# Peptides against a protein of PDB entry 5KEZ, part 12

Target 1, 320 residues: chain A of PDB entry 5KEZ
Amino acid sequence: NVAIYNPFRPWWERYQPVSYKLCTRSGNEDEFRNMVTRCNNVGVRIYVDAVINHMCGNAVSAGTSSTCGSYFNPGSRDFPAVPYSGWDFNDGKCKTGSGDIENYNDATQVRDCRLTGLLDLALEKDYVRSKIAEYMNHLIDIGVAGFRLDASKHMWPGDIKAILDKLHNLNSNWFPAGSKPFIYQEVIDLGGEPIKSSDYFGNGRVTEFKYGAKLGTVIRKWNGEKMSYLKNWGEGWGFVPSDRALVFVDNHDNQRGHGAGGASILTFWDARLYKMAVGFMLAHPYGFTRVMSSYRWPRQFQNGNDVNDWVGPPNNNGVI

## One batch from the design tools (peptide; aimed at target 1 W12 Q16 T116)

Design b1_p11_1_s3 (made by RFdiffusion4, then SolubleMPNN; from b1_p11_1, 4 letters changed)
Fold by OpenDDE base, seed 2:
Structure b1_p11_1_s3 (fold): chain B 320 residues (1-320), chain A 11 residues (1-11)
Amino acid sequence: as target 1 above (320 residues)
Amino acid sequence: SANNPTPALFK
């Protein structure tokens, strides 16, 4: 991915790929292979956060400022380490003046235009699908168990399916023969917009963002809500079917006040209420559960916004 | 709409 130095190595640089090389602040490919092997040998499975909707931001300077030193040029859409060129992006397909998503009530914009300037890959092209599948298959062959698909609401469900259909079975050294990768798709659907979680049920599980938002409201005792109302928690509260849901109290985005849920989201900053929420989630039989492991950072609020929400995990001069 | 924060959101 791109190496950003202003601010100094923010967490979100990880979501701006310039290649599919396994060479980042977390380590190199050999170190990753070693980790996956050691984890699998003790029954701990690895699920990769796969960024396949886009490459880096259109405004990032061209050069070799990347975690593996690969050259890239956002201006010319040149990513030779893949390789991608201008033909592999949706620049000509997006119909907005800026090239960015301008109206989230237009499903075509949401899927064909750039997410906040991130260069949008043309996932309708078999070449692009194949390059992504090669990346994911390399990970599967190393021994990962599945994937979180980042920014899934910004990809056409059929394009995702086309990629998934190219995937290998899981590595038989650790998984039963014929096992398929576990897929969960990040789709923010709180209602009121054209993109629906149900559009993606055919590809795998979907993140249920209503879960953390509503649970936070109840535990905070907002709007007169009571814990006793949680008797029919799950489908009874309008959530997706349990077998399609991946549930969580918070994630890295809404932990920073971004993404879905707003101020209702409970985090480790509110330790007592957070433990109550996580405990309830683990005890109640709805969805596939995900528990967040995070870190503290020096929050600095200005006009209601944390100006340090870019701060990544503890590191030594940029090295994690 | 709610999405992952990017440099554009911080500017």
Scores: peptide ipSAE 0.055, ipTM 0.819, DockQ to the pose 0.153
OpenDDE base, seeds 1, 3, 4, 5: peptide ipSAE 0.049, 0.049, 0.047, 0.045; ipTM 0.808, 0.812, 0.807, 0.804

Design b1_p11_1_s4 (made by RFdiffusion4, then SolubleMPNN; from b1_p11_1, 5 letters changed)
Fold by OpenDDE base, seed 2:
Structure b1_p11_1_s4 (fold): chain B 320 residues (1-320), chain A 11 residues (1-11)
Amino acid sequence: as target 1 above (320 residues)
Amino acid sequence: SFSNPTPALFK
């Protein structure tokens, strides 16, 4: 991914890929292989956060300022480490004036235009699908158990399916022969927008953002909500079917006051309420649960916004 | 309500 130095190595640089090389602030490919092996050997499975909707931001300077040193040029859509070129992006397909998503009520914009300036890959092309599949298959062959598909809302479900159909079975050194990778897709669906979680059920599980949002409201006792109302928690609250749901109290985005969920989202900053929410989630039989492991950072609020929301995990001069 | 999409933090 791109290496950003202003601000100094923010967490979000990891979501701006310039190659599919397994070389990041967390380590190189050999170290990753070693970690996967050690984890698998004790029954801990690895799921990769796969960023496959886009490459880096269109405004990032060209050069070799990346975690693996790979050259890239956003202006010319040149990513030779893949390789991608101008033919592999949706620049000509997006019809907005800016090239970015401008209207989230337009499903075509949401999927064909750039997410906050991130260069949008043309996932309709078999070449692009194959390059992504090669990346994911390399990870599968190393021994990962599955994937979180980042920004799935911004990809056509059929394009995702086409990529998934190219995936190998899991590594038989640790998984039963014929095992398929576990897939869960990040889709923000709180209602009121054209893209629905149900559009993605055919590909795997989907993040249920209503879960954390509604649970936060109940635990905070907002709007007269009571814990007793959680008796029919799950499908009874209008959530997706349990076998399609991946549930969580918070994620890295809404922990920073951004993304889906709003002010109702509970985080470790409110320790007592957060423990109640996480405890309830783990005890109640709905969905596949995900528990957040995060860190404190020096929050600095200006006009209601944390100007340090970019701060990444504890590191030693940029090395995690 | 709470329907904010992915934030513009990635630029």
Scores: peptide ipSAE 0.043, ipTM 0.796, DockQ to the pose 0.105
OpenDDE base, seeds 1, 3, 4, 5: peptide ipSAE 0.038, 0.041, 0.037, 0.038; ipTM 0.747, 0.790, 0.777, 0.779

Design b1_p11_2 (made by RFdiffusion4)
Pose (drawn by RFdiffusion4):
Structure b1_p11_2 (pose): chain A 320 residues (1-320), chain P 11 residues (1-11)
Amino acid sequence: as target 1 above (320 residues)
Amino acid sequence: SNPEAYRPSVS
């Protein structure tokens, strides 16, 4: 991923890929393989955050400011370490004047245009689908059990299916024959938009962002909500079917207060209420549960938004 | 519109 130095090494630089080499601030390929093997050998599975909608920002300076030193040039669309060229991006397919996503009532541009200027991969091309599949198969053979598909709203459900069609079964040393990767797609669907999370049920589960937003408001006793109203918690509140939901109280993004749910999301900063919300979630049968494990940062709210929400993991001069 | 996950870019 791009090594971003202003601001200093933000957590979100990891969502701007430069290549598919397994080489990050978290470690190299040997350390990654070692982790996956050790965890599988004690029965704990690894799920990978797959950033496949885009490469890095179109305005990022060319050079080798990358976590493995790989060269890249966003202005010329050259990512030779993969390799990707200008033919591999949606510049000619997007219809907005800016080339970015401008209107979320238009389902097409949400898919074909750049998300906040991030170079949008042409996922309809077999070559691009193959390069992504090669990356995910490398991970599957190492032994990962599934994937979180980042920014799934900004990918066509069919393109996702075409990529998944190319995946190996899970490593037969640890998983039964014919096992398939566990897929959960990040789609923020609070209603009122043309894209529905149900559009993605053919590919795997989806993140149910309504879950934590509603639970936070209820536990905080905001907006007239009471815990007694949780008697019919689940699809009775308009959530996706339980067998398609990945649920959580907060995630790494919206724990910073800017996300789906804003200030209602309970986090470790609100420890007493947070424990109650996690407890309710873990006790209730709805969904497959994910628990957040975080790091502290110097929060500094100005106008209800944290100007330090970009701060990366604890580090000494960028070394985690 | 619904909020987006935080995926900004820099120059």

Design b1_p11_2_s1 (made by RFdiffusion4, then SolubleMPNN; from b1_p11_2, 6 letters changed)
Fold by OpenDDE base, seed 3:
Structure b1_p11_2_s1 (fold): chain B 320 residues (1-320), chain A 11 residues (1-11)
Amino acid sequence: as target 1 above (320 residues)
Amino acid sequence: ANPESFRPTFA
């Protein structure tokens, strides 16, 4: 991915790929293989956060400032390490003046335009699908158990399905023969927008962002909410079917105070309430649970916004 | 205002 130095190596640089090489600030491919092997050998499975909707930001400077040193040129849509070119992006499909998503009530914009400037891949193209599948299959062959599909809301479900149909069975060294990768898709659906979580049920599980948002209000006792109201927690609260739900109290995005639940989201900053929420989540049978492991950073609020929400995990000069 | 707008793209 792109190596960002201003601010210094933010967490979100990981979501700006320039290649599908497995060399990042966390280590190289050999180290990754070693980690996957060691984890699998003790029954710990690895699920990769797969960034396949887009490449890096359109405004990032061309060059070799990337975690693997690969050259890239966002301006010309040149990613030779893949390779991708201008033909592999949705620039011509997006009809907005900026090239970015401007109206989230327009499903076509949400899927075909750039997410906050991130170059949007033309996932309708078999070439693009194949390159992504090759990347994911490489990971499967290494021994990962499945994937979080980043920014699934911004991909057409059919395109995702086409990619998934190209995937190998899991590595038989650790998984039963014929095992399929576990897929969960990041879709933010709190209601009020045209794109629905149910659009993606056919591909795998979907993140249920209502879970953390609503649980936060209950635990915080906002709006007169009580724990006793959780009697019908899950589908009774209008959440997606349990067998389609990936649930969590917070994630790396919404723990930083914006969107997908806003201020209701409980985080480690509210330690006692957070433990209550996580404990409840783990005890309750609804959905497939995910527990966040985060870190403290020097928060600085200006006009209600943390200007240091970019800060990544503890690192050694950018290396984790 | 959108929940997905968490990732800046500036260099």
Scores: peptide ipSAE 0.069, ipTM 0.812, DockQ to the pose 0.636
OpenDDE base, seeds 1, 2, 4, 5: peptide ipSAE 0.064, 0.052, 0.062, 0.058; ipTM 0.807, 0.800, 0.806, 0.802

Design b1_p11_2_s2 (made by RFdiffusion4, then SolubleMPNN; from b1_p11_2, 6 letters changed)
Fold by OpenDDE base, seed 3:
Structure b1_p11_2_s2 (fold): chain B 320 residues (1-320), chain A 11 residues (1-11)
Amino acid sequence: as target 1 above (320 residues)
Amino acid sequence: ANPEFTRPTFA
């Protein structure tokens, strides 16, 4: 991914890829292989956060300022480490003046235009699908158990399916022969927009962002909510079917106070309430559970916004 | 503003 130095190595640089090389601030490919092997050998499975909707931001300077030193040029859409070129992006398909998503009520914009300037890959192209599949298959062959598909809301479900159909079975050194990767898709659907979580059920599980949002309001006792109302928690609250839901109290985005859930989201900053929420989630049978492990950072609120919400995990000069 | 938290892009 791109190496950002202003601010200094933010967490979100990880979501701006310039190659599919397993070489980041977390380590190199050999170290990753070693980690996957050690984890699998003790029954801990690895699920990779796969960023396949886009490459880096269109405004990032060209050069070799990346975690693996690969050259890239956002201006010309040149990512030779893949390789991608201008033919592999949706620049001509997006019809907005800016090239960015301007209206989230327009499903075509949401999927064909750039997410906040991130160069949008042309996932309709078999070449692009194959490059992504090669990346994911490399990880599968290393021994990962599955994937979180980042920004799935911004990809056509059919394109995702086409990629998934190219995937290998899991590594038989650790998984039963014929096992398929576990897939869950990040789709932010709190209602009110044309893109629905149900559009993605055919590809695997989806993130249920209503879960953390609603649980937060209940445990915080907002709007007169009571714990007794959780009797029909899950589908009874309008959530997706349990067998399609991946549930969580918070994630790396909404714990920073913006987006899906807003201020209702419980985080480690409110330790007691957070433990209550996580405990309830783990005890309740609805959905596939995900527990967040995060870190403290020096929050600095200005005009209601944390100007330090970019701060990444504890690191040694940018190296985790 | 976007209805969801989005990752910023910087030069």
Scores: peptide ipSAE 0.064, ipTM 0.801, DockQ to the pose 0.652
OpenDDE base, seeds 1, 2, 4, 5: peptide ipSAE 0.043, 0.046, 0.053, 0.054; ipTM 0.762, 0.788, 0.795, 0.789; seed 2 fails the geometry check

Design b1_p11_2_s3 (made by RFdiffusion4, then SolubleMPNN; from b1_p11_2, 6 letters changed)
Fold by OpenDDE base, seed 5:
Structure b1_p11_2_s3 (fold): chain B 320 residues (1-320), chain A 11 residues (1-11)
Amino acid sequence: as target 1 above (320 residues)
Amino acid sequence: SNPEFFEPTFA
């Protein structure tokens, strides 16, 4: 991914890929392979956060300022380490003046325009699908158990399906022969927008962002809500079917006030309430549960916004 | 559950 120095190595630089090389601040491919092997050997499975909707930001300077030193040129859409070129992006499809998503009530914009400047891959192209599949298959062959598909809301479900259809079975050294990778798709659907979580059920599980938002409201006792109201928690609250839901109290985005959930989202900053929410989530049978492991950072609120929401994980002068 | 996908289990 790109190396961002202003601000200094923010967490979100990881979501700006310039190649599919397993070479980041977390380590190299050999180290990753070693970790996956060790984890699998003790029954711990690895699921990769796969960033396949886009490459890096349009405004990032060209050069070799990346975690693996790969050259890239956002201006010309040149990513030779893949390789991608200008033919592999949706620039010509997006009809907004900025090239970015401007209206989330326009599903076409949401999927064909740039997410906050991130160069949007043309996932309709078999070439692009194949390059992504190669990346994911390499991980599968290493021994990962599945994937979180980042920014799935911004990809056409059919394009995702086309990629998934190219995937290998899981590594038989650790998984039953014929096993397929576990897929969960990040889709923010709190209602009121045209893109629905149900659009993605055919590809795997989806993130249920209503879960954390509603649970936060209940645990906080907002609007007179009570724990007893959770008697029909799950589908009874309008959530997606349990077998399609990946549920969580918070994630890295809404922990920082971004994405879905707003102020209702509980985090480790509210320790007691957070423990209650996580405890409830783990005790309740609805959905596939994900527990957040995060870190503290020096929050600095200005006009209600944390100006340090960019701060990444603990590091030693940029080295993790 | 989706039987097509691996569900992590403890054996």
Scores: peptide ipSAE 0.311, ipTM 0.790, DockQ to the pose 0.024
OpenDDE base, seeds 1, 2, 3, 4: peptide ipSAE 0.242, 0.295, 0.018, 0.287; ipTM 0.714, 0.793, 0.524, 0.786

Design b1_p11_2_s4 (made by RFdiffusion4, then SolubleMPNN; from b1_p11_2, 6 letters changed)
Fold by OpenDDE base, seed 3:
Structure b1_p11_2_s4 (fold): chain B 320 residues (1-320), chain A 11 residues (1-11)
Amino acid sequence: as target 1 above (320 residues)
Amino acid sequence: ANPESFEPTFS
């Protein structure tokens, strides 16, 4: 991915790929292989956050400022390490003046335009699908168990399906023969927008952002909410079917006040309430659970916004 | 621990 130095190596640089090389601030491919092997050998499975909707931001300077040193040129849509070129992006499809998503009530914009400047891949092209599949299959062959698909809301479900149909079975050294990768898709659906979580049920599980948002209000006792109201927690609260839900109290985005949930989201900053929420989540049968492991950062609020929400995990000069 | 963790979630 792109190496960002202003601010200094933010967490979100990981979501700006310039190649599919397994070479990041966390380590190289050999180290990754070693980790996956060691984890699998003791029954710990690895699920990769796959960033396949886009490449890096359109305004990032061209050059070799990347975690693996690969050259890239956002201006010309040149990513030779893949390789991608101008033919592999949705620039011609997006009809907005900026090239970015401007109206989230327009599903076509949400899928075909750039997410906050991130170069939007033309996932309708078999070439692009194949390059992504090759990346994911490489990971599968290494021994990962599945994937979180980042920014799934911004991809056409059919394009995702086409990629998934190209995937290998899991590595039989650790998984039963014929096993398929576990897939869950990040889709923010709190209602009010045309794109629905149900659009993605055919590809795997989806993130249920209503879960953390609503649980937060209950635990915080907002709006007269009571724990007793959780009697019909899950589908009874309007959430997606349990067998399609990936649930969580917080994620990296809404932990920082961004994305779905707003101020209701419980985080480790409110330790007692957070433990209550996580404990409830783990005890309740609804959905597939995900527990957040995060870190403290020097929060600095200015006009209600944390100006340090970019801060990544503890690191040694950008290297974890 | 959970078979669903590495089995397909789609048909």
Scores: peptide ipSAE 0.097, ipTM 0.682, DockQ to the pose 0.027
OpenDDE base, seeds 1, 2, 4, 5: peptide ipSAE 0.028, 0.050, 0.027, 0.028; ipTM 0.660, 0.724, 0.634, 0.634

Design b1_p11_3 (made by RFdiffusion4)
Pose (drawn by RFdiffusion4):
Parts: structure tokens; C-alpha cells; sequence
Structure b1_p11_3 (pose): chain A 320 residues (1-320), chain P 11 residues (1-11)
């Protein structure tokens, strides 16, 4: 991923890929393989955050400011470490004047245009799908059990299916024969938009962002909500079917207060209420549960938004 | 140059 130095090494630089080499601030390929093997050998699975909608920002300076020193040039669309060229991006397919996503009532541009200027991969091309699949198969054979598909709303459901069609079964040393990767797609669907999370049920589960937003408001007793109203919690509140939901109280993004749910999202900063919300979630049968494990940062709210929400993991001069 | 700030970009 791009090594971003202003601001200093933000957590979200990891969502701007430079290549598919397994080489990050978290460690190299040997350390990654070692982790996956050790965890599988004690029965704990690894799920990978797959960033496949885009490479890095179009305005990032060319050079080797990358976590493995790989060269890249966003202006010329050259990512030779993969390799990707200008033919591999959606510049000619996007119809907005800016080339970025401008209107979320237009389902097409949400898919074909750049998300905040991030170079949008042409996922309809077999070559691009193959390079992504090669990356995910490398992970599958190492022994990962599934994937979180980042920014799934900005990918066509069919393109996702075409990529998944190319995946191996899970490593037969640890998983039964014919086992398939667990897929959960990040789609923020609070209603009122043309894209529905149900559009993605063919590919795997989806993140149910309504879950934490509603639970936070209820536990905080905001907007007239009471815990007694949770008697019919689940699809009764308009959530996706339980067998398609990945649920959580907060995630790494919206725990910073800017996300789906804003200030209502309970986090470790609100420890007393947060424990209650996690407890309710873990006790209730709805969904497959994910628990957040975080790091502290110097929060500094100005106008309800944290100007330090970019701060990366604890580090000594960028070393985690 | 500058990096794309994806915070809040998803809906």
C-alpha cells in the first residue's frame, strides 16, 4: 500500500493498494504465512480484508513511497508490480465530469467512477479479475478462511461473482474438501439509496450497518428509543436475513464517529454502555458476530468530527 | 501530490 507521510502514516493508507505483494507495516510474506499456519493449527481462522475495488489515489505522487518499495505512478496509471496499466482502469467507462463519484442516486457511477479519487479498477476485464483472483488464491492456499470485500457497494455484484468463480477451494490440510471461502461484503445500506445490500446475497454475507447504529441509539436512550423495544430485534427491525448478516457494534471506521451512525455508535471510549451493547449482541441469536479490538489515539473533536481520526496504530517513527 | 482521503467517502 501507499506509504502516506502527510498526515503521518494514517490507518487508511492501507486502503490504497500499490501491489499484491504481501508486504506491509504488519509484516512480510513469511510472517503472514507463519501467522496463518500457527492460527489454523490451534483452530482459529484468518479472514483477510480484500481491497479490490481500486488501487491508490489518482493524485498520489509517483515514486517508491510504498510499503515494499515497489514503484508506481498513479498519474500514468502504471502499477508495474502487479502489473496494471491504464487499460486496467475505468477512466474511459466513467461518465462524470470530474471522473469521481458525484451522485449516489446513480447506481452506475457509484460503480464505474473513482471513489474519492481512488483509481477504479476495470473489474469487467478478465485480466483484472485474474490478477485479483491470483492474489486471493495465494491467500487461500496459505490458508485463509475467507474475505471481507472492502467497498463492495462500489463494485457490480456480477463482477464480484466473476472474481469469486476463479477462487480455489480452501486448503485441504485444514478444511473439509469442497469448502468455500467465507465471503462478507462491506455494503453500507441504511435505506434510501438505489443500491440494496440484498443485491449482493448471491456472493456471500453482507455487513449489517443498521445493527450497530440502531443498537447504539437504543442503549444511549436517544431519539425516544428504549431497550424494551428490542423484543423483536433482528429482521423485525428491517435488517437483512440473519443468515446473511455479519453484525457488530462498531467497526474500525465508524468507531471514529464520522461513519454510518455518527455519534450514536458505541465504542471503547464509552466502555460502560459499550460492554452492555456487545453483551446484548453476543447473547442475541441474530447474525454472525464480529467483535472489535482497537487502539487508542488522541481524539480531538471540532464540530462533532475528530480531526485526528486519521491517526494510525501505535508506532515509533512509523514502525508499529 | 496528495493522497485520497477515503474517510467518509463510503455511504
Amino acid sequence: as target 1 above (320 residues)
Amino acid sequence: GSAADPRGAKR

Design b1_p11_3_s1 (made by RFdiffusion4, then SolubleMPNN; from b1_p11_3, 6 letters changed)
Fold by OpenDDE base, seed 2:
Structure b1_p11_3_s1 (fold): chain B 320 residues (1-320), chain A 11 residues (1-11)
Amino acid sequence: as target 1 above (320 residues)
Amino acid sequence: GSASNIIGSER
């Protein structure tokens, strides 16, 4: 991914890829392979956060300022380490004046235009699908168990399916022969927009963002909500079917005080309420559960916004 | 500039 130095190595640089090489601030490919092996040998499975919707931001300067040293040029859409070129992006397909998503009520914009300037890959192209599949298959062959598909809301479900159909079975050194990768898709659907979580059920599980938002409201006792109302928690509250749901109290985005769920989201900053929420989630039989492991950072609020929401994990001068 | 999943989704 790109190496950003202003601000200094923010967490979100990791979501701006310039290659599919397995070398980041966390380590190189050999170290990753070693970690996967050690984890698998004790029954801990690895699921990769796969960023396949886009490459880096269109405004990032060209050069070799990346975690693996790969050259890239956002202006010319040149990513030779893949390789991608200008024909592998949706620039001509997006019809907005800015090239960015401007209206989230337009499903075509949401999927064909740039997410906050991130160069949008043309996932309709078999070439692009194959390059992504090669990346994911390399990870499968290393021994990962599956994937979180980042920004799935911004990809056509059929394009995702086409990529998934190219995937290998899991590594038989640790998984039964014929095992398929576990897939869950990040789709923010709180209602009111045209893109629905149900559009993605055919590809695997989906994130249920209503879960953390509603649970936070209840535990905070907002609007007269009571814990006793959680008796029919799950489908009874209008959530997706349990066998399609990936559930969580918070994630790295909404932990930073904005986004899906807003102020209702509970985090480790409210330790007592957060423990209640996580405990309830683990006890109640709905969905596949995910527990957050995070870190503290020096929050600095200005006009209601944390100006330090960019701060990444603890590191030694940029090295994790 | 900064780019995150949540910033995009909130637009």
Scores: peptide ipSAE 0.043, ipTM 0.800, DockQ to the pose 0.387
OpenDDE base, seeds 1, 3, 4, 5: peptide ipSAE 0.042, 0.040, 0.041, 0.042; ipTM 0.793, 0.792, 0.793, 0.793

Design b1_p11_3_s2 (made by RFdiffusion4, then SolubleMPNN; from b1_p11_3, 5 letters changed)
Fold by OpenDDE base, seed 1:
Structure b1_p11_3_s2 (fold): chain B 320 residues (1-320), chain A 11 residues (1-11)
Amino acid sequence: as target 1 above (320 residues)
Amino acid sequence: GSASNIIGAER
């Protein structure tokens, strides 16, 4: 991915790829293979957060300022390490003045325009689908068990399906022959917008962002909410079917007050309430559960906003 | 709107 130095190596640089090389501040490919093998050997499976909707931001300077030193040029859409070129992006398809998503009530913009300036891949093209599938298959062959598909809301479900149809069976050294990768898709659907979680059910599970948002209000006793109201928690609260739901109390975005959920989201900063929420989630049978493992950062609030919400995880390998 | 990685762009 790109190496961002202003602010200094933020968490979100990891979501700005310039290649599909397994070479980041988290480690190199050999280290990753070693980790996957060791985990699989004791029954711990690995699911990769796959960033396949886009490459890096359009405003990032061209050059070799990346975690593996690969050259890239956002201005010309040149990513030779893949390779991608100007033919592989949706610049000509997006019809907004800025080239960015401007109206989330327009499903075409949400899927064909740039998410906050991130160069939007033309997933309609078989070439692009194949390059992504090659990346994911490389991971499958290493021994991963599946994927979180980042920014799935911004991809056409059919394009996702086309990529998934190219995927190998899981590595038979650790999984039964014929096993398919476990897929869950990040789709923010709190209602009120045209793109629905149900659009993606055919590809795998979907993140249910209503879960953490509503649970937070209940645990916090906001708006007269009571724990006793949770007796029909799940579908009874308007959530997606249990067998399609991936549920969580918080994620990296809404932990920082961004994305879906707002101030209702419980986090480790509210230790007692957070433990209650996580305990309830693990005890209740609704959905596939995900437990957050995060880190502390030096929060600095200015005008109600944390100006240090960019701070990345602890790192001891320098500026690579 | 409801976007993922709201602060995921270079500042």
Scores: peptide ipSAE 0.048, ipTM 0.811, DockQ to the pose 0.123
OpenDDE base, seeds 2, 3, 4, 5: peptide ipSAE 0.045, 0.045, 0.044, 0.043; ipTM 0.793, 0.801, 0.794, 0.784; seed 2 fails the geometry check

Design b1_p11_3_s3 (made by RFdiffusion4, then SolubleMPNN; from b1_p11_3, 5 letters changed)
Fold by OpenDDE base, seed 1:
Structure b1_p11_3_s3 (fold): chain B 320 residues (1-320), chain A 11 residues (1-11)
Amino acid sequence: as target 1 above (320 residues)
Amino acid sequence: GSASNIGGAER
């Protein structure tokens, strides 16, 4: 991915790829292989956060300022380490003046325009689909069990399906023959927008962002809400079917006060209430549960916003 | 609307 130095190596640089090389501040490919093997040998499975909607930001300077030293040029859409070129992006499809998503009530903008400046890949192209599938298949061959598909809301479900149809079965050294990768898709659907979680059910599970938002409100006792109202928690609260839901109390975005959920989201900063919420989630038989493992950072609020929300995870791998 | 990785906007 792009190496960002202002601010200094933020968490979000990881979501700005310039290649599909397994070479980041988290480690190199050999280290990753080693981890996956050791984990699989004791029954711990690995699911990769796959960033396949886009490459890096359009305004990032060209050069070799990346975690694996690969050259890239956002201005010319040149990513030779893949390789991608100007033919592999949706610049010509997006009809907004800025080239970015401007109206989330327009599904075509949401899927064909740039997410906050991130260069949007033309996933309709078989070439692009194949390059992504090659990346994911490499991970499958290493022994991963599945994927979180980042920014799935911004991809056409049919394009995702086309990629998934190219995927290999899981590695038979650790998984039964014919096993398929576990897929869950990040789709933010709190209602009121044209893109729905149900659009993606055919590809795998979907993140249910209503879960953390509503649970936070209840645990906080906002608006007179009570724990007893959780009697019909799940589908009874308008959530997606249990067998399609991936549920969580917080994620990396809304833990930082932005993204879906707002101020209702409980985090480790609210330790007592957070433990209650996580405990409830693990005890209640709805959806596939995900528990957050995060870190403390030096929060500094200015005008209600944490100016240090960019701070990345602790790292002892040097500045690579 | 709600977007993925809002903090990831390039700076």
Scores: peptide ipSAE 0.126, ipTM 0.853, DockQ to the pose 0.134
OpenDDE base, seeds 2, 3, 4, 5: peptide ipSAE 0.048, 0.047, 0.053, 0.045; ipTM 0.813, 0.808, 0.820, 0.806

